# Peptides against a protein of PDB entry 3MAZ: the designs that were tried, part 62

Target 1, 99 residues: chain A of PDB entry 3MAZ
Amino acid sequence: VLNPMPACFYTVSRKEATEMLQKNPSLGNMILRPGSDSRNYSITIRQEIDIPRIKHYKVMSVGQNYTIELEKPVTLPNLFSVIDYFVKETRGNLRPFIC
Target 2, 99 residues: chain A of PDB entry 3MAZ as posed
Amino acid sequence: VLNPMPACFYTVSRKEATEMLQKNPSLGNMILRPGSDSRNYSITIRQEIDIPRIKHYKVMSVGQNYTIELEKPVTLPNLFSVIDYFVKETRGNLRPFIA

## One batch from the design tools (peptide; made by RFdiffusion4, then SolubleMPNN)

Design b2_p20_6_s3 (from b2_p20_6, 8 letters changed)
Fold by OpenDDE base, seed 4:
Structure b2_p20_6_s3 (fold): chain B 99 residues (1-99), chain A 20 residues (1-20)
Amino acid sequence: as target 1 above (99 residues)
Amino acid sequence: SLEEERRKAEEELSKGDFEE
């Protein structure tokens, strides 16, 4: 079935996302979730390079695109590209959480 | 190395982490 949202999108809070990632790290370490208001989203990650670290990022709707709020913002055409960016940027260390 | 690249990427991403 056509899914307009990435597989790692869940309608969960920041706290719930953190718990999901901590409880089942083998399923992935990146979750996309609703932001503070409509059309905006947040990314929660649990990255393990030296030690496990939980971090959150804003994904803002800008026109027909989405901007990841980083020190150097990145604008992409859709949410699938947003997920792809995180995977590629971290050389595969980040993987979408598939429950 | 791959690990070094991942470390650098993590450091760059860390700059965008926001508190609730």
Scores: peptide ipSAE 0.347, ipTM 0.870, DockQ to the pose 0.906
Fold by OpenDDE base, seed 5:
Structure b2_p20_6_s3 (fold): chain B 99 residues (1-99), chain A 20 residues (1-20)
Amino acid sequence: as target 1 above (99 residues)
Amino acid sequence: SLEEERRKAEEELSKGDFEE
């Protein structure tokens, strides 16, 4: 059974994702987007702790799971879990961008 | 505090930031 894509998934480039997040920060600050290869993705965030910061992360398809490329990689079973990880890890500071 | 924990989380995430 295939699940739908997370609501914050958009078929946009790195640049477009950055612009979306900057333009409407009230709608969220995290976007999932296609990676360089099929089945891989990237996460773009605009996180404000002290100042707004744009950052990007690789989400690599590994077998039937996904690995977020961090200093300490995190492997999760699906893209919904990937989004959930970013939300929980930042204690709600990151929220999926919903337009 | 919550702010401190968020800062720590941001710092950890920042280590994974990549440039295309």
Scores: peptide ipSAE 0.321, ipTM 0.859, DockQ to the pose 0.860; fails the geometry check
Fold by OpenDDE base, seed 1:
Structure b2_p20_6_s3 (fold): chain B 99 residues (1-99), chain A 20 residues (1-20)
Amino acid sequence: as target 1 above (99 residues)
Amino acid sequence: SLEEERRKAEEELSKGDFEE
């Protein structure tokens, strides 16, 4: 089956994404959403290791790849890899929001 | 520990947080 976008992708605003994550933490804590530009995206997470923390990240389209705007940028081949990166780097603490 | 690793990961990711 063709799956062009990760399951945690939603056409929502920053505010809506935050509300979704806060309302149903059991469904996951990471959302991929449209960025300010057509070919760019943003990631919103709600990680609660000690206390709940909402964070947002830019995912910039660069050629055929995507770069996560971090202090040390990370470039990956597709959006699925971007989601996988967040999951692996946090040792599974971040999980895609599925509803 | 796993908790420490997750905390460290959060600290690194937090540096990339941006405001609109």
Scores: peptide ipSAE 0.267, ipTM 0.835, DockQ to the pose 0.867
Fold by OpenDDE base, seed 2:
Structure b2_p20_6_s3 (fold): chain B 99 residues (1-99), chain A 20 residues (1-20)
Amino acid sequence: as target 1 above (99 residues)
Amino acid sequence: SLEEERRKAEEELSKGDFEE
């Protein structure tokens, strides 16, 4: 079975993504969704350390890679690596939302 | 601690949070 997109990818809006994460936090807290432009994406997270916090990030397609728009941009080879980055960076606090 | 590391990570990520 081919899996061209991360399991947490959903064709949803920012608002819908937020609602999904809030409604079923046990399923994960990170969603990858279409960006405003073709070939670009956005990440929506609901990270809960002290209190729940909803945040969004741009994942820009740059050549054959993807760059996460952070203060210090991070460029990765594919979307799977992007998801992995968020998981590792947060020491597992962020987990892909799996329905 | 793990909690401190996660807090630090959240703080770093927050710098990239964008409004629609």
Scores: peptide ipSAE 0.340, ipTM 0.867, DockQ to the pose 0.870

Design b2_p20_6_s4 (from b2_p20_6, 8 letters changed)
Fold by OpenDDE base, seed 1:
Structure b2_p20_6_s4 (fold): chain B 99 residues (1-99), chain A 20 residues (1-20)
Amino acid sequence: as target 1 above (99 residues)
Amino acid sequence: SLEEERRKAEEKLSKGDFEE
């Protein structure tokens, strides 16, 4: 089955993504959305470790890969791997938002 | 502890936040 984009991808703004995550925490806490540039994306997360915290990450398209703009950048082969990275690094604390 | 592990994960990812 063709699956060009991760299930947590939505064509929403930063504000809309934040509202989605705040409104329905049980559906997940991570959204992939369009970036300011056509081939770039942004990740919005809402973690509730001590208090709810919203953060946004830049995902840059570099050739055939994608680089997550962290203090120590991470480059991955596709957007599915990007989502997987966030899930694994947080040992499951971050989960893709599914609605 | 589980909470400590989550805190460490947050610290790692917290360095990637950006503003439009």
Scores: peptide ipSAE 0.248, ipTM 0.816, DockQ to the pose 0.849
Fold by OpenDDE base, seed 3:
Order: structure tokens, then sequence, then C-alpha cells
Structure b2_p20_6_s4 (fold): chain B 99 residues (1-99), chain A 20 residues (1-20)
């Protein structure tokens, strides 16, 4: 069976995503959600190092690829790669939220 | 240490936050 979207994708608002992550931190700390503009997305994370911190990242559709808006932007071929990037670059600190 | 690794992880994403 084909999986068109990452498992941590939810059609939720910024506020809802934040609440989801706060309510069940054991299920993961990263959510992919629709962006404010068509074909764009946002990543919401809740890192708990010293204290819980919520952050949001913009994922822009650029042609057939996606660019994560970081200090040094990163362009990847699909949303699965975007999720993988967040997991790998944080050495597993970030994990997709699976409810 | 584990805490140091987590700090490094946070630093990599420190400049990515945005407001809608």
Amino acid sequence: as target 1 above (99 residues)
Amino acid sequence: SLEEERRKAEEKLSKGDFEE
C-alpha cells in the first residue's frame, strides 16, 4: 500500500499541533501540518532538553522539491525526506508523533 | 554526554522558528 504522506502528518492548526505534542509527549515530538499557503507545510516540534520548548518551521514547496527554512536552508525531494532530516540531524532527539 | 548531544541538536535548529 502506498503512503502518500508521512505518518506524522495531521491536518491540524498550529495551536492544535502544540496541544497534541504537550498532551502526549511519549508518542513523539514532531508534527507535519498544512502551511498557511497552498502546497506549503509547517513542522511543529516540542523539544524537552532543560524545559519544554515549542518551535515551528516553514517547509516551502519549490518546484518538485521542498525547502526547510533554517538559517541555512535545506532542500529535499519529498516530505518523507524532510521528516528524516529532522530525525537524523537531531540524532534522534526529534521523533515523528504517532497517535 | 547525553545533555551535550541534545544541546548540539537544539543548536542546529535554533534559527528555524517562524510565526504564521
Scores: peptide ipSAE 0.249, ipTM 0.817, DockQ to the pose 0.812
Fold by OpenDDE base, seed 5:
Structure b2_p20_6_s4 (fold): chain B 99 residues (1-99), chain A 20 residues (1-20)
Amino acid sequence: as target 1 above (99 residues)
Amino acid sequence: SLEEERRKAEEKLSKGDFEE
């Protein structure tokens, strides 16, 4: 069974994602986008701790799960869980970009 | 504090940045 994609998924490039987040920060600061491979994805975020920073994370399809490439990788069952992880881990600092 | 813990969590995430 295939679930719909997360609401913050957009078929955009790294550059486009960056521009989207910079242009409308009030709509959220996290975008899920296609990776180089059809089964892989990337997460682009724009968060401000000291200054605004853009960062990108690789989300690799591993079997039927997804692994976020962090210092300590995190494996989750679906893309919704991936988004949820970023939200919860940052205690709401990261929010899905919804336009 | 909550703010400090959030900062620490965000700092952990920063280590996951990659170049496409």
Scores: peptide ipSAE 0.248, ipTM 0.818, DockQ to the pose 0.827
Fold by OpenDDE base, seed 2:
Structure b2_p20_6_s4 (fold): chain B 99 residues (1-99), chain A 20 residues (1-20)
Amino acid sequence: as target 1 above (99 residues)
Amino acid sequence: SLEEERRKAEEKLSKGDFEE
């Protein structure tokens, strides 16, 4: 089966995503979810380096690409690349939440 | 160190944090 969406994509709200990450940290700490607007998404993470920290990132659909709203925006070709970016940038600290 | 790199990465990503 070919999945067009990353495994960590869930149709959940910001609050639900936060709860999922808090309840089962061993399953991963990053969730991709629908944004407030069509074709846009949000990333919710729960990093636990010094203390648990919940953060949210906006992933905007721009043409056929996606832009992560960072101080210096990063544009990638697909959502899989977006997830990969978060994993690589954090040297593996962030991992997709796989339920 | 790995922890230092992760801390720096967190700081970098924190710039993208947003509230609904």
Scores: peptide ipSAE 0.251, ipTM 0.818, DockQ to the pose 0.890

Design b2_p20_7_s1 (from b2_p20_7, 9 letters changed)
Fold by OpenDDE base, seed 3:
Structure b2_p20_7_s1 (fold): chain B 99 residues (1-99), chain A 20 residues (1-20)
Amino acid sequence: as target 1 above (99 residues)
Amino acid sequence: SLLEEQREAAKRFEKSDIKD
């Protein structure tokens, strides 16, 4: 039985994700999407602290876990935890994009 | 303030951004 994906997961390209976040900022500012390689993912964010800034991060599938490719990598047990990490680490500034 | 905390948190992700 397959587990569901986070609500902010969309099968979109890097460009499409950027456009989605720019078009409807009120719906959230973080999207999880397929990565360039199979079983890997990318996260696109649009943080608006001073001015809007688009950023992209790599989430690598490692065994049964996932590693967020940060300067200091963070390994988590599932994609839901990955989303939670971004929300908590940014003190709630990042929120999953829900449409 | 919360804004300052969020600004500092964002800086921790800056260098990990995947550029084109």
Scores: peptide ipSAE 0.515, ipTM 0.916, DockQ to the pose 0.909
Fold by OpenDDE base, seed 2:
Structure b2_p20_7_s1 (fold): chain B 99 residues (1-99), chain A 20 residues (1-20)
Amino acid sequence: as target 1 above (99 residues)
Amino acid sequence: SLLEEQREAAKRFEKSDIKD
């Protein structure tokens, strides 16, 4: 059974995600999307601190958890926690894209 | 400050950006 996905999850490509974030920045600046493998994902962000910057991160399925591929990897129990991590770590600068 | 914290956080993510 497939559990609910975060609201910012979209079955879009890297390019499409970038376009979505650029077109409607008021709707949020973070998208979760399918990765190269079926159980892996990617996070695309459009962070605007000084200037807008598009970046992408890997979220790897590891057992029953998910690991955000950072210099210091972060493992979390579910995708909702992954989204929460990005929100908290950036002190609210990143927000789920809700279309 | 909040802005400074956000800037520092962004820097921590920098090297992990998938550019390919």
Scores: peptide ipSAE 0.525, ipTM 0.917, DockQ to the pose 0.895
Fold by OpenDDE base, seed 5:
Structure b2_p20_7_s1 (fold): chain B 99 residues (1-99), chain A 20 residues (1-20)
Amino acid sequence: as target 1 above (99 residues)
Amino acid sequence: SLLEEQREAAKRFEKSDIKD
């Protein structure tokens, strides 16, 4: 039995995540997906403040926490907090993709 | 405005990974 994951987590590739966000922007613009290896993950977003921009971020498992690879890295206790951080720090512009 | 706030906030996420 697997532990609960954020609702916007999908076992998809970088390409698939991009396609999902482009095809149904009304469902959200942020996806959490498996990383390239180990217990790491990646975040794919399609931010549309002025024009649509696709970006990807590494979410690295560090001990019992997770570090978002940004210009100024941020460490949080769990993946739910990671998603919350993206939502809050973009003033609600980013929303989890729910289908 | 909200849009202006979002533009400023987005600067924190400008750097993204090229490969994952």
Scores: peptide ipSAE 0.393, ipTM 0.867, DockQ to the pose 0.716
Fold by OpenDDE base, seed 1:
Structure b2_p20_7_s1 (fold): chain B 99 residues (1-99), chain A 20 residues (1-20)
Amino acid sequence: as target 1 above (99 residues)
Amino acid sequence: SLLEEQREAAKRFEKSDIKD
């Protein structure tokens, strides 16, 4: 059974995600997209705290969970939790891109 | 402040960026 994906998931490339975020920053600044492997994903963000910064992060499928590849990896039960983590950890600075 | 907290949070993600 195919589970629903977060609203900020788009089947786009790294370049396309970057362009989406740059073109419409008012719609959000975080995109979830396919990774190089079918079961892995990448997060592209465009934070604008001091200056606009584009960053990309790996989200690896590990068993039934997902691990955000950070200096100190964070493992969560689903992709919705992954998105929630980015929102909460940045104190609301990151918001899912919705178009 | 909130902004300072957001800056600090961003720093925690900095080194994990997937480079080209």
Scores: peptide ipSAE 0.455, ipTM 0.900, DockQ to the pose 0.930

Design b2_p20_7_s2 (from b2_p20_7, 11 letters changed)
Fold by OpenDDE base, seed 2:
Structure b2_p20_7_s2 (fold): chain B 99 residues (1-99), chain A 20 residues (1-20)
Amino acid sequence: as target 1 above (99 residues)
Amino acid sequence: SLMEKQREAELRLEKSDILD
């Protein structure tokens, strides 16, 4: 059975997501969570390049696709692809948080 | 590629943190 949502999706707030990533960095460093509006989401990451940095990104539902709000927006067919994008673009630095 | 590097850099930019 395939779940409709990525494994790193949690119904948590920005604050909770940050705490989760900080408390258990070994479980991953990327969380997908509900956005402020229905059908929209947010990505919270704890990316470690030089030092750990917490950042948040908006993922907007557009039609049947999703757009990651970046300087140059990226549109993908589903949330699984959104997660995959973050993983690939960071060469594996970002990994979905699996609790 | 340059495009990939640019996208990766975007994820590192402070201004990419667009949530309040």
Scores: peptide ipSAE 0.065, ipTM 0.703, DockQ to the pose 0.411
Fold by OpenDDE base, seed 1:
Structure b2_p20_7_s2 (fold): chain B 99 residues (1-99), chain A 20 residues (1-20)
Amino acid sequence: as target 1 above (99 residues)
Amino acid sequence: SLMEKQREAELRLEKSDILD
């Protein structure tokens, strides 16, 4: 059955997302979670470039699209595209957390 | 592309962390 949300979406808090990524880094390093507002979301990542680093990003719902809040914002048509963007732009360094 | 490399680098920068 088709899931309307990306596989790495979890109804967890910022703290919980951080703990998930830290406990099982082999399962992925990127989580999509609810934002402070019902129609907005947040991305939590754990990158290991030099040392492990946890970072969070806002994903804002704008009309039918979503904008990733970066220094130079990126607007995409759906949440699947948002996840794909993070994967693609990091050339696979970021991978959806699947548990 | 240069744009993609720039975006990749941006995602790695700590200052790009924008909390909800």
Scores: peptide ipSAE 0.070, ipTM 0.709, DockQ to the pose 0.410
Fold by OpenDDE base, seed 4:
Structure b2_p20_7_s2 (fold): chain B 99 residues (1-99), chain A 20 residues (1-20)
Amino acid sequence: as target 1 above (99 residues)
Amino acid sequence: SLMEKQREAELRLEKSDILD
């Protein structure tokens, strides 16, 4: 049984996630979705810095923690912390997509 | 400034992007 998931988690594909973010940007610009396999996940964001850009990040399950695949990997205790990291790191530029 | 820090953080994430 899975523990409660972040509100921005959706069982969608990379393509569907991209479409969701592009269609309703006012609802947020970050979603958490199932990864390619096992208990891994992916984060899809639509960030508007210079122009709108779609980016994807891999979130790997490592033991009881999660590691965000970045140039300098970050390991956190749960998926809620993963979402919080993206929000804090961008000073609120990224916000969870809530339907 | 806060704006400058935000911009730098956003650039770091962009540079560190890894496609799944």
Scores: peptide ipSAE 0.058, ipTM 0.707, DockQ to the pose 0.646
Fold by OpenDDE base, seed 3:
Structure b2_p20_7_s2 (fold): chain B 99 residues (1-99), chain A 20 residues (1-20)
Amino acid sequence: as target 1 above (99 residues)
Amino acid sequence: SLMEKQREAELRLEKSDILD
């Protein structure tokens, strides 16, 4: 039996994720999606401060864990923890996109 | 303030940003 995926996970492309976030910013500003490689994922965010800014982060599957490719990589036990990390580190500025 | 929190969040992500 497979574990459920985070609520903000969608089987969409980078372009589609960007469009989703732009169309309904009130629903959240962070999406988890399939990466370019199997078993890997990507996080797309849209922050709107002065102007809207889109960024994409790579999440690598490493063994039974996941590593967010940042300047200082962070390894976490599951994708739920990955989402939690982005929320916590931005002090709530990032919120999972829920539609 | 909200603006300060947003700016701070962006700064942290900017320094760690690695595009896929």
Scores: peptide ipSAE 0.072, ipTM 0.719, DockQ to the pose 0.575

Design b2_p20_7_s3 (from b2_p20_7, 9 letters changed)
Fold by OpenDDE base, seed 1:
Parts: sequence; structure tokens; C-alpha cells
Structure b2_p20_7_s3 (fold): chain B 99 residues (1-99), chain A 20 residues (1-20)
Amino acid sequence: as target 1 above (99 residues)
Amino acid sequence: SLLEEQREAAKRMEKSDILD
């Protein structure tokens, strides 16, 4: 069984993700994309609180869970929860990019 | 305010940021 992926998941490169977010900021500011290693992913965000800032985070698969690589790592049960974490942690500033 | 909370959240994420 293939579980569905978050709506903001796109099979794009780091560069492509950055361009997508910069070109259409009204569609959202967070993209989930394939990581450099199998079963791992990356998150690209474009926060525009004061000035636009592009950042990339590593999301590592650990068993059946996922760990967001932060100074203080956060482990969650699925990719949907990963997206939810970014949304809630930023008090709604980050929103999934919906093309 | 919400904006201030978002700034603080961004600050925390900035300090804990790890590139892929």
C-alpha cells in the first residue's frame, strides 16, 4: 500500500524548490522534496516576516518515523505531522505550497 | 502580538537551522 504524500511534496531539486517559492509566494512558502538519500526528504521554506529568507532542512527517516534535523531534533510519526509541525511552530507563518 | 510570536519562532528556527 502506498500512502499519500503531503500536498506540498514535489519531486524537485533544492534549486527548483527555491525558484518555485520565490516566483509564487502567494501559493505558500513551504515545500517537501526528495532528499539526497533514499527514504529521506528535505524541506525548503521561504519566510518573509521582515525580509525574505530561504532555508533548507533535512528530514531523516528513522524506522517508521521522521526526524527533523534541528539543533534540537524533533521526531514525528509521518510526513503529514512534519508539515504540521512547521505550520504550528511558526504560528501559521509557514503554509504548504499548493501549485 | 502574533507578528511578534512569529518573529520569535523564526529566531528560534534560525538558531537551530541545519541545512540539508
Scores: peptide ipSAE 0.341, ipTM 0.837, DockQ to the pose 0.673
Fold by OpenDDE base, seed 4:
Structure b2_p20_7_s3 (fold): chain B 99 residues (1-99), chain A 20 residues (1-20)
Amino acid sequence: as target 1 above (99 residues)
Amino acid sequence: SLLEEQREAAKRMEKSDILD
């Protein structure tokens, strides 16, 4: 069984993700990547509001859902919803990185 | 404005991880 992944998912390290976002800002500013644990993931963003800022977020697998580690955690049913949350919450400032 | 809304959203998403 192959479960589809969001288009902005890449099997890259934190460092590589940062470099990708910095090198090609026009392709998007958000990458989903493997976390340090098997069923966990990380989101790396390069958000430009006042100045460019790199941030990383933990996306923890909890049961059949995923929780974004924020001050006020957000739990969503799948990774597509996670990406959608980042896009909508930031009013479109964040966009999935598409090569 | 949109920019102001984005700034406010950024505050809600301020927490980030130090280690993966």
Scores: peptide ipSAE 0.358, ipTM 0.837, DockQ to the pose 0.710
Fold by OpenDDE base, seed 5:
Structure b2_p20_7_s3 (fold): chain B 99 residues (1-99), chain A 20 residues (1-20)
Amino acid sequence: as target 1 above (99 residues)
Amino acid sequence: SLLEEQREAAKRMEKSDILD
């Protein structure tokens, strides 16, 4: 049983997440989903700044924290903070997918 | 502008897709 998760967390595959974002862009453009490991996650985004672009990021569980796999890795205390980072870093361009 | 800032942010987050 999982503890409370961010609202944009869905137990979906990479493919399903992509389809969700493409079908209803008005509901948000960022999904948190299970990763390959039980304690890891992935973020799928669909940005339309110039043209639609789908990207995937790895969120690794490291001890009691989480590290976003970026060129300059960012470590945060929980998944809610991870989502917050994506929102703030992109100046609100990324928004959690809520359905 | 906000749009320019968002474009720059996207570039900073640009990297090859990873396997999950």
Scores: peptide ipSAE 0.349, ipTM 0.834, DockQ to the pose 0.697
Fold by OpenDDE base, seed 3:
Structure b2_p20_7_s3 (fold): chain B 99 residues (1-99), chain A 20 residues (1-20)
Amino acid sequence: as target 1 above (99 residues)
Amino acid sequence: SLLEEQREAAKRMEKSDILD
């Protein structure tokens, strides 16, 4: 049984994700993509509060949970919660990219 | 304001930001 993935998940590279966010900022500014290692993921964001800024985060699979690699790591039960965290932590500034 | 709150939130995320 294959579990569903967040709507902002795309099988794209770091470069492709950056281009997607730059091309259509009205569709959202956050993408979840495959990481460099199996079972791990990466988050690419494009915030433009003052000027556009691209940033990338590592999401590590740890047991049955996921840990967002931040200065102070955050562990969550699934990828949906990971996306939710980014949305809430930024008070809605980050929104999942939906094509 | 909401804008100011979002600016501060973004700053917190920036400080914790790392590259994959």
Scores: peptide ipSAE 0.349, ipTM 0.840, DockQ to the pose 0.666

Design b2_p20_7_s4 (from b2_p20_7, 9 letters changed)
Fold by OpenDDE base, seed 4:
Structure b2_p20_7_s4 (fold): chain B 99 residues (1-99), chain A 20 residues (1-20)
Amino acid sequence: as target 1 above (99 residues)
Amino acid sequence: SLREEQRKAAERFEKSDIED
């Protein structure tokens, strides 16, 4: 039995995620999506501080935790914590995309 | 300002993957 997924999780491709964020920026700017393999995921963001910038990050399933592939990797206990990390560490600039 | 604070905080997310 799988636990519920974060509200910003969508079964979409990298390209589709990018289009979703560009089309409706008022709904949020962060999407969690399936990774290319197994139980891994990817985060797509459209961060706008000075100018809009699209970026993608790997979220690797490691044991019972998840590691965000950054310059300095961060390991968290679940996907909800992963989303929370992006929100907090950007001081609220990133917000989950909610349709 | 908030924007400046967010910009500085976002620096840790500069590395983005070109592959999923």
Scores: peptide ipSAE 0.356, ipTM 0.859, DockQ to the pose 0.698
Fold by OpenDDE base, seed 1:
Structure b2_p20_7_s4 (fold): chain B 99 residues (1-99), chain A 20 residues (1-20)
Amino acid sequence: as target 1 above (99 residues)
Amino acid sequence: SLREEQRKAAERFEKSDIED
């Protein structure tokens, strides 16, 4: 069994990802989707701590790694690690959207 | 509380790109 992409990866647009997260928050609050260019990706989240807030991040392909475009960029070896990073660094607040 | 800890942790993700 091969799983080349994280389970929360969907071939959806920025708008569609936003709608998915808004409609079914119980299924998770983080989606990985195709970026606007080539081998790059984007992460859309709907974090709900005080009030729901939707944010988008670029995940840029750099060599064999991926860099999350944050205030302080983070480089990781694969997309699975990218998803794991968001989960761990938010102390479990962010969870991959699974439908 | 867990909520407060998560809020603090979320601060590192404040940046949100206008385009992607």
Scores: peptide ipSAE 0.352, ipTM 0.859, DockQ to the pose 0.695
Fold by OpenDDE base, seed 5:
Structure b2_p20_7_s4 (fold): chain B 99 residues (1-99), chain A 20 residues (1-20)
Amino acid sequence: as target 1 above (99 residues)
Amino acid sequence: SLREEQRKAAERFEKSDIED
């Protein structure tokens, strides 16, 4: 069963996601996108604390859960939780890109 | 401050993948 996708999910490439975030920073700075021909996903962010920095993270589908590839991997039950994790752990610095 | 906390929290996300 396929559940609805987070609002910041877009079927775009790494390059396109980067461009979207750079063009409209006011709309958010985090995009969820499909992995390359796979069941996995990727998160692209444009975090600006000191200077704008683009980063990409793998979100691997593992069983019924998803694991964010970080120095210390984090496993969550669904993609909505993945987005929530990024928002909460950055104290609101990251926000889903909504256009 | 919030900014300082956000900067510190960002350390958790330093690892960025070259490939997706």
Scores: peptide ipSAE 0.350, ipTM 0.857, DockQ to the pose 0.700
Fold by OpenDDE base, seed 2:
Structure b2_p20_7_s4 (fold): chain B 99 residues (1-99), chain A 20 residues (1-20)
Amino acid sequence: as target 1 above (99 residues)
Amino acid sequence: SLREEQRKAAERFEKSDIED
């Protein structure tokens, strides 16, 4: 049994997530999805500053927290905080995909 | 500008995984 998940969480593959973001960019540009390993997740984004760019990030479950795999890894207490981090650190450029 | 701020902010997210 899973606790409530962020609204942008979908049980989709990497490919499906990419297609979702490309097909309906008006609905958002960030998806949280299951990772390759149990209890891990991945973030797929379609960020558009000048041109659209698809990127994927690992979100690793570490104890009671989650670590975003970046050049400088960031550890947060829950998946909602992970989503919030992407939103605020991009000054609102990234927004959760709401289907 | 906001656009420039967003561009600079995006630099911290340059690392992207080839595989999940």
Scores: peptide ipSAE 0.349, ipTM 0.854, DockQ to the pose 0.707

